Peptides against a protein of PDB entry 3S8F. Designs and how they scored, part 208

Target 1, 157 residues: chain A of PDB entry 3S8F
Amino acid sequence: VLTLFVAVPSLMTAFTVAASLEFAGRLRGGRGLFGWIRALPWDNPAFVAPVLGLLGFIPGGAGGIVNASFTLDYVVHNTAWVPGHFHLQVASLVTLTAMGSLYWLLPNLTGKPISDAQRRLGLAVVWLWFLGMMIMAVGLHWAGLLNVPRRAYIAQV
Target 2, 166 residues: chain B of PDB entry 3S8F
Amino acid sequence: DEHKAHKAILAYEKGWLAFSLAMLFVFIALIAYTLATHTAGVIPAGKLERVDPTTVRQEGPWADPAQAVVQTGPNQYTVYVLAFAFGYQPNPIEVPQGAEIVFKITSPDVIHGFHVEGTNINVEVLPGEVSTVRYTFKRPGEYRIICNQYCGLGHQNMFGTIVVKE

## One batch from the design tools (peptide; made by RFdiffusion4, then SolubleMPNN)

Design b2_p22_1_s2 (from b2_p22_1, 14 letters changed)
Fold by OpenDDE base, seed 1:
Structure b2_p22_1_s2 (fold): chain B 157 residues (1-157), chain C 166 residues (1-166), chain A 22 residues (1-22)
Amino acid sequence: as target 1 above (157 residues)
Amino acid sequence: as target 2 above (166 residues)
Amino acid sequence: DGVLAFMGLLMATLIAEFLLVF
């Protein structure tokens, strides 16, 4: 039970990031409940990538709490659920953040801005990565709930 | 701008702090709910039972596969199972349908998994510790035991069988 | 409003995962 206190600072951080995004969107002219989202710089892969990572991190973080719960972990432990979880955490958030960082870092290091073609390609890459990751994650979590074992090539279903 | 960002964040501080705490209590409540409603599906952690992994094969209840299934009462059995690199002992495990089975599982070597297909039996097996799982097989047939914890080069082929007899 | 929406999304996700498990 005490392990769940880890969720407190995580939630605080998550909501702080959300607040920052809302603030940024509103500064860029977004209005209303969702208008601030549209006002964010979705044309910049350096922005889109980490934001998509954050979106994937939400269910991943929720799953982390499940995995840390004694009763719920009994159901999901050592099933395909677990790799579903860490793919959201590492292969989504961390990887997409790294991708986004590169889209910012490389132009700055080289002194050359990215071309429009490179920008569009970058956007395609991060969106496709996110989509693929979400499909895989849903599949793995679903398989885990069907008692498909982790680290095995067979399943009862 | 750091100053503007800070000001904006502070506007939500009370809200997200309160929500964070509320969610913590929700999590605790959900755990409590599952414990209260799923007593048959959730096996509480018992007292830590320890064994010497270096001698478990030579002496004690795990030493003889022929004596691994012990009737402890009417329609009640204890099965002493070894998970080792790379298999299970005894294999097959033969138990009657409808009987309450207590599995006592340990390892003489490394950490293994004990995942029984078609059941909710899924535990890790640690050398020096005894994993205890209670289950009643309602349907006769064969149930495959799968190792779902990496245990070496032969991990992928580490299987066992439980045969439930009518 | 965005924070509230995020809170709602998080809560919905947690509930959904719980219901899927049980």
Scores: peptide ipSAE 0.027, ipTM 0.757, DockQ to the pose 0.608
Fold by OpenDDE base, seed 3:
Structure b2_p22_1_s2 (fold): chain B 157 residues (1-157), chain C 166 residues (1-166), chain A 22 residues (1-22)
Amino acid sequence: as target 1 above (157 residues)
Amino acid sequence: as target 2 above (166 residues)
Amino acid sequence: DGVLAFMGLLMATLIAEFLLVF
């Protein structure tokens, strides 16, 4: 029970972040139910990276609840599901946040803005990273549900 | 301005409350789906059974691999398995098809995994603790045991075999 | 208050998950 209660602050934080994004989008001229999303600065890799990280973190967070559940953990424990979860949490959220931070930090520290070419390259990097992570994560989770073991180079399937 | 801000905040709150409600149903549905599709055959937790890892190889039911398979009743067996660096004992484990097998697994050294391919048997094996798994093999053949918990330099080569005889 | 309602819903979600899993 106490373990699941940890989800309360996490969900509150998640929804607060989402609300902040909506507010930001609306300040940028977005209207309607989804117009605020389009209004966000999707041309800035420093913004896109952590947002993609957050998106990847959503299914990862759900997986966290599964992993913390006694009966459900029996199904997924030490299977490919677990590294799938890790790649969503660490390689998605943490890594993409770090990438985004880099795109913000370097120009500010050096005083030199990034070129358009660098910006486009940055966008390509973070989107490709996200896509790759999602494909791999889905594969790992699927494999885990098929009882593919973790930390083994061979499996029945 | 304050009134406009307040109205905007209230609108956001209503929206996110609605979203939260929707997510509630989504989560319930996902949990229900997972339980319905993947929880079949969940092995209930048994009583905590302890053993001395320093003596488990010398005395007791794990000491002699030739005596590891014990018939406990008609079509019922208990198999005392050691997971060690880097293998399993006995190896192979020979059991009859259709028999109810109770695996009693422990380790004399470090934590290992006991993952049997083709089955839902997947447990961690801790020194000093006996893991109990009940399973009935419906199909004859060879089932590979894989260590899925890192246990040292030879971890990747730590395999066992269960031979199910007709 | 919307905040209280939200918190209540979160708690209800957790309770529901608990009842389903255990």
Scores: peptide ipSAE 0.014, ipTM 0.723, DockQ to the pose 0.079
Fold by OpenDDE base, seed 2:
Structure b2_p22_1_s2 (fold): chain B 157 residues (1-157), chain C 166 residues (1-166), chain A 22 residues (1-22)
Amino acid sequence: as target 1 above (157 residues)
Amino acid sequence: as target 2 above (166 residues)
Amino acid sequence: DGVLAFMGLLMATLIAEFLLVF
């Protein structure tokens, strides 16, 4: 009951953000069902980083529901699944949002815009970070389902 | 125009809310699928029991490792296990293959884990509480017990063994 | 083995990112 109670508002919040992104994309000339996605500023690391964080947060949020479920938590509790969840929530969303914020904040604080080279480097960093986090998260979740314990450096599996 | 923007945003919210609800159902379906396909070999065997962690080593069923394995029926055993810094007792735990084993696990010191490799036995062990797990070992051999809850400097080396005999 | 492979790929990705910065 509690899990569902929290899940519904969380999903509503998350997808209202998506609605805002759709609106922004359409304002930028995107049309159709998916054209607005392409119209978003994917060339700006300050935008890309938080969005990638949000994308990682989706499966992480689903995992949160699992972790909060009595029957399923019994399966995943204290396994590598839990670190996998954390890395999606903290190391993806929070970290990428922070990174994105810096890409916006530093130019504004210094009064100097980032160079094209810096912009491209920033894009590479956030995409590589996201890729790495997704690989690790999938691995950790998989290991967790295979009953690999967390906080242990050795496992039978 | 801020007003137009506000109205436009609201126009898309309905669709995304519908999508949100759909995703919720997908997640519920996935949970249901997981439950339906999950094979559980561990069953809670009792109500919440309490014990005094300060005296559990001195008196009671956990006090003597030699008396830790108690036959309660023709093919039923209760095993009183202590998880402590940094190990388990008894160690090894010897049980017969095919017997129904009720593990009653507690700690005299700090919170530990009780994770039996090769099984779905995985519980936290809290001082003052008794964790009860029922399991039947179908295959003979050695099963390692791992602590999966940080309990101090020796945590990583805290292992036990269950020996299942034919 | 799959988990190790994922970890390896992660490490490679992180190293690549490091090399881009330094």
Scores: peptide ipSAE 0.023, ipTM 0.697, DockQ to the pose 0.026
Fold by OpenDDE base, seed 4:
Structure b2_p22_1_s2 (fold): chain B 157 residues (1-157), chain C 166 residues (1-166), chain A 22 residues (1-22)
Amino acid sequence: as target 1 above (157 residues)
Amino acid sequence: as target 2 above (166 residues)
Amino acid sequence: DGVLAFMGLLMATLIAEFLLVF
């Protein structure tokens, strides 16, 4: 039960980030309940990558609550569910954030802005990565619910 | 204006914090729903039970695989299982169909897994601790036990069998 | 095996990404 309290500060942090995004979107002219989302710089891979990571982090966070639940962990522990969870947390959020950071950092370090072609390529890369990660993650979670074991080469499904 | 920006951020933050709280309740509700609809078969049971892993092979209920299956009542059995590098004891585990089986599982060496295919039995086995799982096999046949916790070079080949007899 | 299937789908997307970049 105490472990589940970890969800509170993590959710607070996550939605503080969301608040920052809303503020940014509204500063960029977005209005209404959802208009601020459209106003965000979706043409910049340095922005899109970590945001996609955050989107993957949402179901991952929900899964974290499941994994931290004593009763539900009994069902999902050491199944493909667990890899599904941390692939969302690490291979999506952390990796995409790293990618996004590079799109910002490299131009600053080299003093050369990225070309429009590089920008478009970067967008394609991060979206494809996100898509692949979501497919795998959904599959792993689903397989986990079907009792496919973790750390085993065999499966009954 | 920095002050204006901070005030705006604070307002949005309050809104999102309220939303986060709402989402917390949604997740709790989803957990409750999952428990209500999917909790079946295995009943997590037992209190923290300790055993000496250095002597578990020599004395006590795990020492003799021929005496590992103990009838405790009408259609009720306790099975004392050792998970070790790299296998299970007894192997096979023979139990009758329809009987309530209480597995008491421990390890003499390292941490192992006890995953029974075709069931929802899936527990870690820690040296010095006894894992207790209750299950009733409704279908006769062979059920493979898989180690799903890495335990060394032989991990991938660590299997056992439960034979459920009619 | 669902895991293998979805890993395959992921691999396909990664290959597509690779072909796009290189």
Scores: peptide ipSAE 0.015, ipTM 0.721, DockQ to the pose 0.024

Design b2_p22_1_s4 (from b2_p22_1, 13 letters changed)
Fold by OpenDDE base, seed 1:
Structure b2_p22_1_s4 (fold): chain B 157 residues (1-157), chain C 166 residues (1-166), chain A 22 residues (1-22)
Amino acid sequence: as target 1 above (157 residues)
Amino acid sequence: as target 2 above (166 residues)
Amino acid sequence: DGVLAFMLLLAATYLAQFALVF
């Protein structure tokens, strides 16, 4: 039960990040309820990657609460649900953040700006990565709910 | 205006904090409710039962697979199961349809899984600890036991069978 | 306002996922 209290600072962090994004979007000229989103620098893979990671982290975080719940964990533990969860956490948020960091770090370390071709390729990579991760995560969570075991090559379904 | 934005953010932050705490307590309450009423198919953890993994194969209720299925009452059985590298004992496990089965599962070597297909039976088996699961098979047939916890080179081939007889 | 929308979406996601497992 005490483990669930870890969700509070995580939710507060989510708020802070969302607020920061809205603030940044509005500073960039975004207006209205959703206009601030459009105003964010979606042409920069260094921005897009970690933001997509954060989006994947949302359902992953929900899964974390489920996995930490005694009764609910009984349903999902050692099923395909668990890999679905940590792929969202590690392979989505952490990996995409790392990818985004590289798009920022390498130009700064080398002193050479990223070319337009590299920028476009980078955007394609992070979006495709995100899409693939979401498809896989949905599949794994679905399989987990169907009681497909993890660490096994066979299932009843 | 930065000051206006700051005030707005603080107000929403307080609201979100309150909501988050409320949601958390609701979840905890629901979990507590399911535990108390047994409505979510949750098998309560029993008292911690310990065994010596070094002697469990030689003496005690797990030693003889022919004596693993014990009738404890009318339409009630206890099945003493060993999960080991790499299989289950007894195999197959034969039980009657409609009987209340209490599985007592332990391991003589490393941690294993005990996942029974077509059921909600899914537990980890620790050496030195007895896992207890209660289940009633409503349908006759064969139910596969799958190890879903990595236990070594033969993990992927570690299977068992429960045969439910009419 | 945008933050509120995101937070509501987050809450809905958590509740939905909880309900799927419950």
Scores: peptide ipSAE 0.300, ipTM 0.848, DockQ to the pose 0.847
Fold by OpenDDE base, seed 2:
Structure b2_p22_1_s4 (fold): chain B 157 residues (1-157), chain C 166 residues (1-166), chain A 22 residues (1-22)
Amino acid sequence: as target 1 above (157 residues)
Amino acid sequence: as target 2 above (166 residues)
Amino acid sequence: DGVLAFMLLLAATYLAQFALVF
């Protein structure tokens, strides 16, 4: 009940953020249906990280609704599906947002901008992190649907 | 200038609101699809049932493993299963192929899992509560029961077996 | 097999991350 109650406001918030991104992209010269995406500052890890977190949050959020559904929860409960959901929410959204926050915060606190090398490294880190999280999440969700249990080292599948 | 900017913002908001509504339907559809494809074979049965975990081993239908399998009708059985630290009883659970089996599972000690490999049977077992699951084994053989809820030092070794006889 | 492949790819990506950081 609580999850379902929070789901709608959360979705609204997420799409509001997306709207803000579109507006920002268009202000930066992006045109057309998708041109605003390309206009966003993809060269800044402080931007890329939380955006990738949001992308990971999409399937994770959907999974939250699934987990809160009684009939579907019976299918996925205590399977590898659940860790998959957690890793999307925590290890993707929260962690990447934290990473992005640091990429912004530290230069501002220290008064020293990050070097170009650090910027490129940061981009590599957040993209690889995202890739790893997506691979793991897909694997865990798939395993969960195949009824692989969590908290068990042995499964029949 | 201000009016133009305001109009543009509203257009973006309207678009994303429409998208949000569309995505809600997509999520509902995905939920429905998952439900349709992954929930076959197991039917939750019974109402909320309570039991005293301190006496369940001594009194009642869980007390004697030899009497745990009860025929309740033609081709219908109820199996009273205890999940405990660290195992299941009866073990093995012997049931006939094709029979409708109602599992009544409870715990005398801590929370356990009851996950039958090769089936969709997967429930948590709480002390003081009875988990009820209905299932029909279509294939004979051995089905392993595993605990998927951490229950202590022996959790990883907590296994049971269901033997389905022809 | 698909899950195994994904796990291997995950390991590879994490190793790549370490190589970049250190």
Scores: peptide ipSAE 0.016, ipTM 0.691, DockQ to the pose 0.026
Fold by OpenDDE base, seed 4:
Structure b2_p22_1_s4 (fold): chain B 157 residues (1-157), chain C 166 residues (1-166), chain A 22 residues (1-22)
Amino acid sequence: as target 1 above (157 residues)
Amino acid sequence: as target 2 above (166 residues)
Amino acid sequence: DGVLAFMLLLAATYLAQFALVF
């Protein structure tokens, strides 16, 4: 029970970020239940990257609840499920946030704005990274449910 | 203005909190589904038990591999297993088909894994602690034990066998 | 309180998991 309660502050933080995104979208002219999403700056890789990271973090967070559950952890522990969780939490959220930070930081440090070509390339990189990571993560979680072990070169399946 | 922005964000946060509660029900449903489909036939069978890893090879139920399989009742057995660098004892583990097996697993050296292919048996083995798992083998044959916890240079070659006899 | 409700639901989830297995 206490272990699962650790999820509370994490989820609250996530939804605080979501609330901030909604506010930002509405400030940019978005209206209605979903209109604020479209109003966000999806043309900026410095924005898109961390947001895609957050999207990957959602299923990762759900997996975190599973991993923190005594009964469910018995099923998934030390299987490919665990690295699947890591790839969502680290290789998606953290890595994409780092990428997004780079797209913001470099122009500020160099004093040179990002070119349109660099912006488009950045968007392509971020979206492709996200897509590839989602495919990999789904595969790892699926393999884990099929009892493929982590830290082993062989598997029954 | 900062005050209006804060108030607006707070309102949205309340909405998202409500959404989080709704999503929790989705997670409960997914948990129930996972339990129903993936946990059948395997349950933890014991409470926290401690053992001295420095003497476990010399005295006690793990000391003699010839006495590792103990019949505790009609069609019920306890198997005392050591996971060590780099193998399992006894090896092979011989048990009858259809019997309820209680595995009591510990380590004399470092942390290992105990992953039995074809089953849901998958536990960590810690020196000084006894892992207890209950399982019934319905199919005869050989089941490979895999170490899925990195334990050193020989980790990749650390295997055991459970032989289920008809 | 939404936070309290969330915590209670988490506790209920844990208990439900326990009841399903044991």
Scores: peptide ipSAE 0.016, ipTM 0.726, DockQ to the pose 0.073
Fold by OpenDDE base, seed 3:
Structure b2_p22_1_s4 (fold): chain B 157 residues (1-157), chain C 166 residues (1-166), chain A 22 residues (1-22)
Amino acid sequence: as target 1 above (157 residues)
Amino acid sequence: as target 2 above (166 residues)
Amino acid sequence: DGVLAFMLLLAATYLAQFALVF
């Protein structure tokens, strides 16, 4: 029971982050229901990386609720579902946030701005990472639901 | 101005309230879908049963693999299984098709997994605790037992077999 | 208030999940 109480502050945090993004987008001239999204600085890998991480974290968070649910955890526990969850939480959000942080931190520490080529490369890296991670995560979750075991090199399917 | 800002804030609040409501329904739907499609046949945990892992190999129902399969009824069996580094006993486990099998699984050493391919049997086995799983094999053949919890250097090679006889 | 409504929705979400899972 207490475990699921974590959902309350987590959702509050998620909505706060989303509201912050909307506010930022609207400050940048975005209007309407979705115009603010387009107005965000999608040309900056330091921004794109953590945002993509957040997007991956949403289904991961939902999976967290599943994993924390006694009855549902019986289905997914020690299956490929679990590493799928980890890859969304750690390899997506945490890793992409770290990557994005570097794109901001290094130029600031060195005093040398990144070149346009470096910026484009950074965007490519971040998007490719996200895409690959999403494909992998979906595959792992699907495999988990098909009872593919975790920590085994063989499977029924 | 202040009034414009206030109206904007109210609009944001209304929007996020609507979103919150939408999320509520989405989560309910997802949970319902998962329960309806994947949770059928969940094996409930039995009463907590404890055993001394230091003596389980020496005395009691797990001590002799030859006596591990016990008929408890006309079509009911209890199988006392040890998961250890690195294997299972008895191995193979022989049971009849169509019989109700109650697996009583424990470990003398470390935590192991007990994952039976082709079934929904998937439990962790803790030293000092007896895991109870009830299952009826409808199809004859061999079912592989996989350890899905890391238990040491030989973890990847830790397999067992359940042979279901017609 | 919108904040109160939001909090109530969060609580409802929690309770709904509880009711469905447990």
Scores: peptide ipSAE 0.010, ipTM 0.723, DockQ to the pose 0.078

